# Ledger of designs, part 27: peptides against a protein of PDB entry 9IZ0

Target 1, 345 residues: chain A of PDB entry 9IZ0
Amino acid sequence: ITCLGSNGHTYKQLVKGGNDDLRQDAVMEQVFEQVNGFLRSYRKTSQRNLSMRTYKVIPLALKTGVIEWVQDTIPLGEYLDSAHKVYHPKEWSLSTCRKLIAEKQMEDLETRLKVYDLVCRHYRPVFRHFFLESYADPVQWFTTQTNYARSTAVASVLGHVLGLGDRHGQNILIDKTSGEVIHIDLGIAFEQGKKLPVPECVPFRLTRDVVDGMGITGVEGVFRRCMEFTLETLRREEDSLLSVLEVLRYDPLFSWLISPLRRMKKQKMQLENFNQPESGNITTDASRDPKIQRNNVSGESEAERAILKVRQKLSSTLSVEASVGELIRIAQDPSYLALMFCGWS

## One batch from the design tools (peptide; made by RFdiffusion4, then SolubleMPNN)

Design b1_p9_6_s1 (from b1_p9_6, 7 letters changed)
Fold by OpenDDE base, seed 2:
Structure b1_p9_6_s1 (fold): chain B 345 residues (1-345), chain A 9 residues (1-9)
Amino acid sequence: as target 1 above (345 residues)
Amino acid sequence: APLRLKLPP
């Protein structure tokens, strides 16, 4: 839809209908705006303009709403699939790689590691080319790559702390003007990704292509330091962040639990969207979600566990540097990445 | 492919 704003500007908007609860996205965007307030108030983060990129979500009904169409963006996964075909035309297709991982999904860790290593040898990183292609000026190249590393660091810390799941390449947009990342489809939070049919085992997305976009330093320098400054800010503002999350504990509209049917559909839709050419009307028949009698007692107990887990992630038991170092290690560990869903990598 | 949600007519 194109809407005329009260300011006389035309805005493209995405109307989303179906099983996605846009209220969860809207709530997570409100949490990100509060965190952006903390990042602006702290010297180490404000001097670097650290922020989580947000988008406007207007929930209209239980399963419908309007999402801001972010101009000048591309999904990370769309860019990577195109760039791999251009720069590595003799390597395996993304569909071949996903098939090989999926065929071994029920096998032991050793077998899954062997397949993941084999796929990695036949599908090399290309995301550095996004910056080299898009920015002929060295100052623009350096600025946009720096903005990418900064925004990815903020999103990685927040994604870990809030337990964001479903961080596949279609749920991460790249802004072509700034190089910043924009996380979309926030419908899996508070570690509910661990309840998917293939559990999510990494704290955030730090795949080889995500690292390749950081340039020659990889995770070192800008990315690591910006994760440290972001985590230091969140630890300082722990009580403020927990107070924002406590409001959600009592929100009857917030869903702390992903339904079993939605868990199965999320990973199934990822497979179907890769196998169908662009013309399939996915009318997801909305008729069969059983009215889960939200026992308020079960929702409150899950909210309490989620808030406790956020507090535990903000614990000062380890230094900021040690905590960030461990998160970066786990997010890049092949023993965790080889366990991820084939559509995620 | 981007999820082109076609609005119903």
Scores: peptide ipSAE 0.007, ipTM 0.470, DockQ to the pose 0.056
Fold by OpenDDE base, seed 5:
Structure b1_p9_6_s1 (fold): chain B 345 residues (1-345), chain A 9 residues (1-9)
Amino acid sequence: as target 1 above (345 residues)
Amino acid sequence: APLRLKLPP
C-alpha cells in the first residue's frame, strides 16, 4: 500500500495478515527507540552515532498490522546467495551445505564439527564484496563499512541482552545507502530461541560472512570497540532499561512465551524458505517432542525470569572488555556454530 | 504463510 501522509509525502507500507503477533515486533521497536535515547545521551556512543535501526510497526488487531517498507534494502541472505555464485562458482551450493549439516543434526558434537568444518572449506565468505561493488568512492566505501560494523555491534549487544533469536540471513536487511543493518521479525525474544527444536546456543549472529563484511580488521576494529561502548551504555542505564521492560510485565497482550505450535512452525518455515523446490522429500520426523511437563507457570513468572536474565547480562562482575571478549569468542566458536540450525551457516 | 500484500507502486 502507498499512503499519502498529511505532510504530502508518499509512504510505502506493508499490510501483514496472519498468525504472527505484530505487537511483539512493535514492542521490541519501542524498546529499541528507548535504547537509542540512551545511546544519544552517552558521550562515547553519541560521538559515534551508535543506534539500532528501527522501522514503524502499527498493530491493527491481534493478527494484523501495518509495517513500514524499508526502501533501498536487501536481505543479507539474498545478497550472500547471489554473491557466492558469482565469486565462488566452483564451491558447494547453499542447499548442499544445509543438507549435509541437517543430515548430521542428531549426531555427536565431534561428527557435527567435522561436517561444519568440511562445509566451511567448500563455502567461503563473500560479504566483503558488498562494499567493494556498491561504493566506488574510497571515502564512501570506508564510511559504509564503518556504519555496517557499528550497526552490527549495537544489534549484537542488544540481541544478546534482550535474548533475540531467529537471526537468520532473511531477518537481517542491509541498507544499500548507509551500509547499516536493520533487524526484522522480532517474534523470538527473551531467550525463547533456546526453546526451538534446534536450540539457539550463540549470543548473536557472528558468522564468517558477518565478520567478512567488517573488512581486514574483522571483529578487532570498529566492531569490538562499538560493542564495548554499547554495553557500557546499557550497564549505566540498567534501571531505565529494566523500567521499560517492567511496563511489558503488566501488558496482558505481551507474550513472554513462544507457543509449541509457533516453535515448530518457525523452524518449519525456516526449512521451507531455505528449500527452494528441488524435489527431495526431507521427511522431518518432528515426532519427538520431549514431554515438557506443562508446569502452569504464570505469565508473570516467565516475565520475572526474563527480566532477571536481562539484569544478569548487564552485571558488572566482569569488565566491559572481558564480557565483550567472551561474547565474541562464543559467537564465533565452531563448537557452538556446529550445533546451530542448518540455515545459520 | 502470512499474506504479504505488496500492492504495486
Scores: peptide ipSAE 0.007, ipTM 0.475, DockQ to the pose 0.057
Fold by OpenDDE base, seed 4:
Structure b1_p9_6_s1 (fold): chain B 345 residues (1-345), chain A 9 residues (1-9)
Amino acid sequence: as target 1 above (345 residues)
Amino acid sequence: APLRLKLPP
């Protein structure tokens, strides 16, 4: 839809209807706005204009709302699929890579590492080309690549701390004007991504293409330093951040758990992304409702557990540098990436 | 008709 702003400008808006509770997105955007306040208050982060890019979410009903259409953006995964076909036309298709990973999903780690390495050798990174193609001016190129690395660093720390899941290439937008990342579909948070059929085992998305976009320094430049400054800010503001999350503990509309329906929907989407429609009528008899034991774990006990996990991630037991170093290590570890739905790009 | 969004001030 097109909306007229109070400023007289027209804005394109996405009306989302369906099983996605936009209240989760709206709440997470409010948390990001608060964190952006902390990032503006701290010298090391404010001097670098560190922020989580946000978008406006207006929930209209339990399953319907208006989302800001972020102009001049592209999904990371859409760019990568297109660019890979251009720069590496002799390499494997994304569908071939997905198929090979899926075929080994139930195998041991050693077998999954072998197929992941094989896929990585036949699907090389291309995301550096986004900056090279889009910005002919060297100053604009450097600025946008720097903005990308900064924005990715903030999103990586926040994504880890808040346990943001479902961080696939379609849920990460790239702003073509600034180079900043915009995370969308925020309804898998507080480590609920570990409850997906393919569990998320990385703290944030730091795949080879995500790193390739950082340029020749990879993670060892702007990205690492901006992660450190962001984590240092969040550790200083721990009580403030936890107080924001405690408000959500008492929000009866906030879901600390991934709903069974949302799990099933994400499961179906994962399976559909593995199966190109070869015209075989596999009637997957969806009639076997697994007896989801309604463990009546009170929403309060899960909120408490989530807040405790946030506190643990903000712990000062390790230095900021050591904590960031370990997060970067885990996020790039083939032993984790080989277990992911799409860990190779 | 376009929905009028009131931007925050």
Scores: peptide ipSAE 0.009, ipTM 0.494, DockQ to the pose 0.025
Fold by OpenDDE base, seed 1:
Structure b1_p9_6_s1 (fold): chain B 345 residues (1-345), chain A 9 residues (1-9)
Amino acid sequence: as target 1 above (345 residues)
Amino acid sequence: APLRLKLPP
């Protein structure tokens, strides 16, 4: 929809109706705004303008709201599919790659690793070309690639700490002006991605294309250092962050649990959107979500477990460098990436 | 008709 702001400006807005509770997105955006406060207060993060890019979410009702249309953005997955066809026209389609991974989803780790490696040899990274194509000026190219590595580092630390799931290429926008990443559809948080039919097992998205966008140094340089400074800031502000999350513990509207129906639907819709050629409004008839009486007792115990996990992830038992090093290792490990849902890659 | 959103100040 198009909305006229009180300031006289016209804003494009996405009205999302459906099974996504935009109140979860709105709450996570509020947490990111508070974290952006901590990043601005700390010298090492402030000097680098480190922030999580946010967007406005206005929840209107149960399962309905208005989302800010982020101007001058493209979904990472849309860019990558287009660019891969241009730069590697003899390689496999994304459709072929996802099919091969899906066919082996029930097989052992060794078989899944062999298929993942085979797919990787026939689907090479291209995301470096985003910066080379979009910015003819070398200073703009360097600045935007640096902004990308910085914003990806902040989002990776926050994604790990808050346990963000469903980080597929359609849920990550790239700002074409700044090179910054914008994470959308925040409805899977606090490790609820581990409860999907194919469980998520990486701390954040650090695929070959995400690394290729960082330039010749890959993860070694701006990205690693910005992850370290972000984690150092969050460890310093642990009590402040936990106090923000504790307010959400008492929010009767916040859902700490992904429903079983929503778990099945998320991965199923990613498979169905993959098999449809261009055409037609699928009005999936939303008739009969059974009234899950929220046992309030189960929600409070899950909120407490979520806060305890955040505290554990902020633990100083390892150095910042060791903690970031292990997160980067796990997020890039083929033994974890090969276990991900075929629609996630 | 475009919905008029009041942005918070």
Scores: peptide ipSAE 0.008, ipTM 0.485, DockQ to the pose 0.026

Design b1_p9_6_s2 (from b1_p9_6, 6 letters changed)
Fold by OpenDDE base, seed 5:
Structure b1_p9_6_s2 (fold): chain B 345 residues (1-345), chain A 9 residues (1-9)
Amino acid sequence: as target 1 above (345 residues)
Amino acid sequence: EPRVLTLPK
């Protein structure tokens, strides 16, 4: 829908109805706004204008709300599929690559690594071309690529600390003006991605294309340094961040768990959306939630475990540099990436 | 304050 604001400006908005709890997105966006406060207060992060890009979410009912339409954006996955056909027209299609990974999903690590390496040799990164083709001015090119690396670093640290899952290429938007990333569909948080039928085993998305967009320095430049400054800020503001999360412990509307039905539906819809061309009618038939017996794990015991894991990720046992180094290593490790869902890679 | 958005006619 398009709405006229009280300020005389027109705003496009997405009305979403169905099974998605937009209250989780709204809560995560509120957490990001608080973290953006911490990033603005700390000299090392404020001097670099480090922030998580946010969007407005207005829940209207239990399963209905209005989402801000982020103007001048493209999904990362949409750009990459289009660019790969242009720059590597003799390589394998994304559908062929996903099929080969899916066919080996139940095999051992050695077999999955061999298939992942084979796919990587036949599907090369292209995301550097986004900056080269969109920005003809060298200053604008350098600025937007720097903004991308900064924005990705903030999102990677926050995504790890808050345990954000479902970071596939359709859930990451790129701002065509600034080069910044916008994360959408925040309904998998606090490591609930590890409970998917194919568990998420990386701390954040650092695929070959995500690195290719950082330019010639890859992770060994603006990205690593901005991850370090972001983690240093979050460790300093640990008590403030935990206090924000404790408010959610008492929110009767916040779900600390992904339901078994929602787990199965997310990875199934990922498989179906990869096989269908864009027929935009997502009629999510929301009808029969079977009364799965709430086994006696109180929502409080799940909130407490989630908050404890956030505290553990903010531990100062390792230096900021060592912690960031290990996160970058794991996020790029083929032994972890080869275990990911075929639609995630 | 929640910005009341009116649909343009």
Scores: peptide ipSAE 0.006, ipTM 0.480, DockQ to the pose 0.025
Fold by OpenDDE base, seed 4:
Structure b1_p9_6_s2 (fold): chain B 345 residues (1-345), chain A 9 residues (1-9)
Amino acid sequence: as target 1 above (345 residues)
Amino acid sequence: EPRVLTLPK
């Protein structure tokens, strides 16, 4: 829809309906605004303008709402698919890579690593070209690449701490003006991504293309340092952050668990992304309701586990540098990336 | 201040 603002400007808005609970997105955006407050309060983060880029979510009903259309953005996955065809036209298609990974999904780790390494050799990173193409001025190029690395660092720490799932390339927007990342579809949080049919095994998305966008220094520059400053800030504000999350514990409308319907929808989308529709009417007989044992795990017990897991991620047992080093290692580990739906780009 | 989006009728 297009809305006319009271200022006479027209704003494009996305109306979502159906099974997308926009209340979860709205709550996560509120958590991000609180964290942005913490990042503004500390010299190390404020001097770098570190923030989680947010967007406005207006829930209108239980399953309907209006989302701010972020202007001048592109989904990371859309850019990467387009750029890969331009820069590497002789390499494998994204569909070929997806198929090969899917064919080995039930195989052992060794077999999955072999196919991942094969896919990686036939699908090279291209995200560096986003900055080279979009910003002919060296100052703009450097500024936007720096903003990308900074925003990715903040989003990576927050994504890990809050256990954000479903962090595929379509749920990460790139702002073409600033180079900042914008995370969307926040309906999988508190490690519920591990309950997807393809479990998320990485703390955040740090694939080869995500790293390629950081330029020649990769993770060993602005990104690592900004992760460290962000994590240092969150550790200092642990009690404040946990207090914000405790408010959600008492919100009867907040779901600490991925809904069965949302899980099924994400499952179907994962399967549809593997099956290009050859025009076969596969009447998937939706009549096999798996008896989802509604384990009456009280929503309170799941909230408590989620908050405990956030606290554990903020633990000062390891230095900030050691913790960030381990997160970066795990996020880039082929043994985890080979298990992902799209770990190669 | 929350900018009230007035939907046109």
Scores: peptide ipSAE 0.006, ipTM 0.478, DockQ to the pose 0.024
Fold by OpenDDE base, seed 2:
Structure b1_p9_6_s2 (fold): chain B 345 residues (1-345), chain A 9 residues (1-9)
Amino acid sequence: as target 1 above (345 residues)
Amino acid sequence: EPRVLTLPK
């Protein structure tokens, strides 16, 4: 949809209808705005302009709403598929890699690691080229790559703490002007990604291409330091963050659990993405929503469990440096990435 | 056709 703003500017907007609960996206965006307030309050984060990039979500009805169309963005996965064809035309296609991983999905970890390594050798990282080709000026190149590493660090900490799932390359936008990441489709949170048909085993997306975009220092530069400063800020504001999440405990509209329907939709999309190029809005007809009597008791117990997990992730039992070091290690571990749908890029 | 949503003022 194109909307005319009160300022006379035309804005493209995405209208989602059907099974996507945009209320969860809107709530997560509100949590991100509160966290952005915390990041502005502390010198270490404020001096670096650390923020989670947000987008406007307006829920209109049950499962219908308007999402801001972020201008000058590209999905990470779209860029990577295009760039890989340009820079590595003799390597395997993304579809070939996906097929080989899928054919081994029921095999043991050793077999899955062998096929993951094989795929990695025939599908090399390319995301460094985004910064090299988009920015001819060295200052712009350095600034945008720095902004990418900073925004990815903030998103990685928040994604871990809030248990964001479904972090595939189509749910991560790159801003072509700033180099910042924008996370979209926030409807999988509080570790509900572990309940997907392909369970999410990593705390955030830190694949080889995500690291390649950080330049020659990889994770050991701006990224690690910005994760540390972000986690330090969230630990200081633990009570404030938990108070925001406690409001959601009592929100009858918030879903602490992935619905069986959304799980089935994600399963179908995973299976269809094996057989067809990424074509088009599948408007799945909304006609068979079983009246899931939300047992309020089960929702409250899951909310409490989610808040307890957030508190546990903010624990000062380990140093900030040790905690970030362990998160980076796990997020890059081949034993987890080999289990993922697209852990190689 | 692009449907224009007019936000109320």
Scores: peptide ipSAE 0.005, ipTM 0.476, DockQ to the pose 0.026
Fold by OpenDDE base, seed 1:
Structure b1_p9_6_s2 (fold): chain B 345 residues (1-345), chain A 9 residues (1-9)
Amino acid sequence: as target 1 above (345 residues)
Amino acid sequence: EPRVLTLPK
């Protein structure tokens, strides 16, 4: 929808209705704003303007709300599909790659690794071209690529610490003006991605294209250092971050658990949207979700477990450098990436 | 920041 603001400006807004609880997005955006406060207060992060890009979410009901349309953005997955056809027109289509991974979803790790490697040889990264195409001025190119690496580093640390899932290419927007990333659809948090039919095994999205966008230094440049400074800030502000999450523990509207029906629908809708060409309105009949009596006792125990996991991820048992090094290693490991859902690529 | 969004009629 398009809305007229009280300031006389016209704003595009996305009305989301249906199975996604926009209150979870609104709560995660509030957590990101608090973290942005910590990043502004710490010298090492403030000097680099480190922040998680946020968007406005106005929940109207249990399953309906208004989301800010982030201007001048493109979904990462949309750019990558288009750019891959331009730069590598003789390579496999994204649909072919996803099909091959899906056909091997029930096979052993060795078979899945062989298919993942085969797909990687026939689908090369292209995301470096986003910066080369969009910015003819070398200073703008360098600035926007630096902003991308910084923004991705903050989002990677926060995504790990808060256990954000469902980080496929359609849930990550790229700002065409700044090069920053905007994470959307925050409805999978606190490691609930591990409860999907195909479990998420990586701490954050660090695919070959995400690395290709960082330029010639890959992860070893701005990205690694900005992850380290972000994690150092979050460890310093652990009590403040945990206090923000404790407020959510007492929010009766916050859902710490994804419903079994929503888990099945998320990965199934990803498969169906890839197999149908542009045809009709599938009115998914709103099968009345049976009133799952929220056993209040289960919600509090899951909130406590989520907060405990956040505390464990902020532990100073390892150095910041060692912790970031291990996270980067796991997020890029083919043995984990080959286990991901075919829609993750 | 605009505090009120009016839907076009």
Scores: peptide ipSAE 0.006, ipTM 0.473, DockQ to the pose 0.026

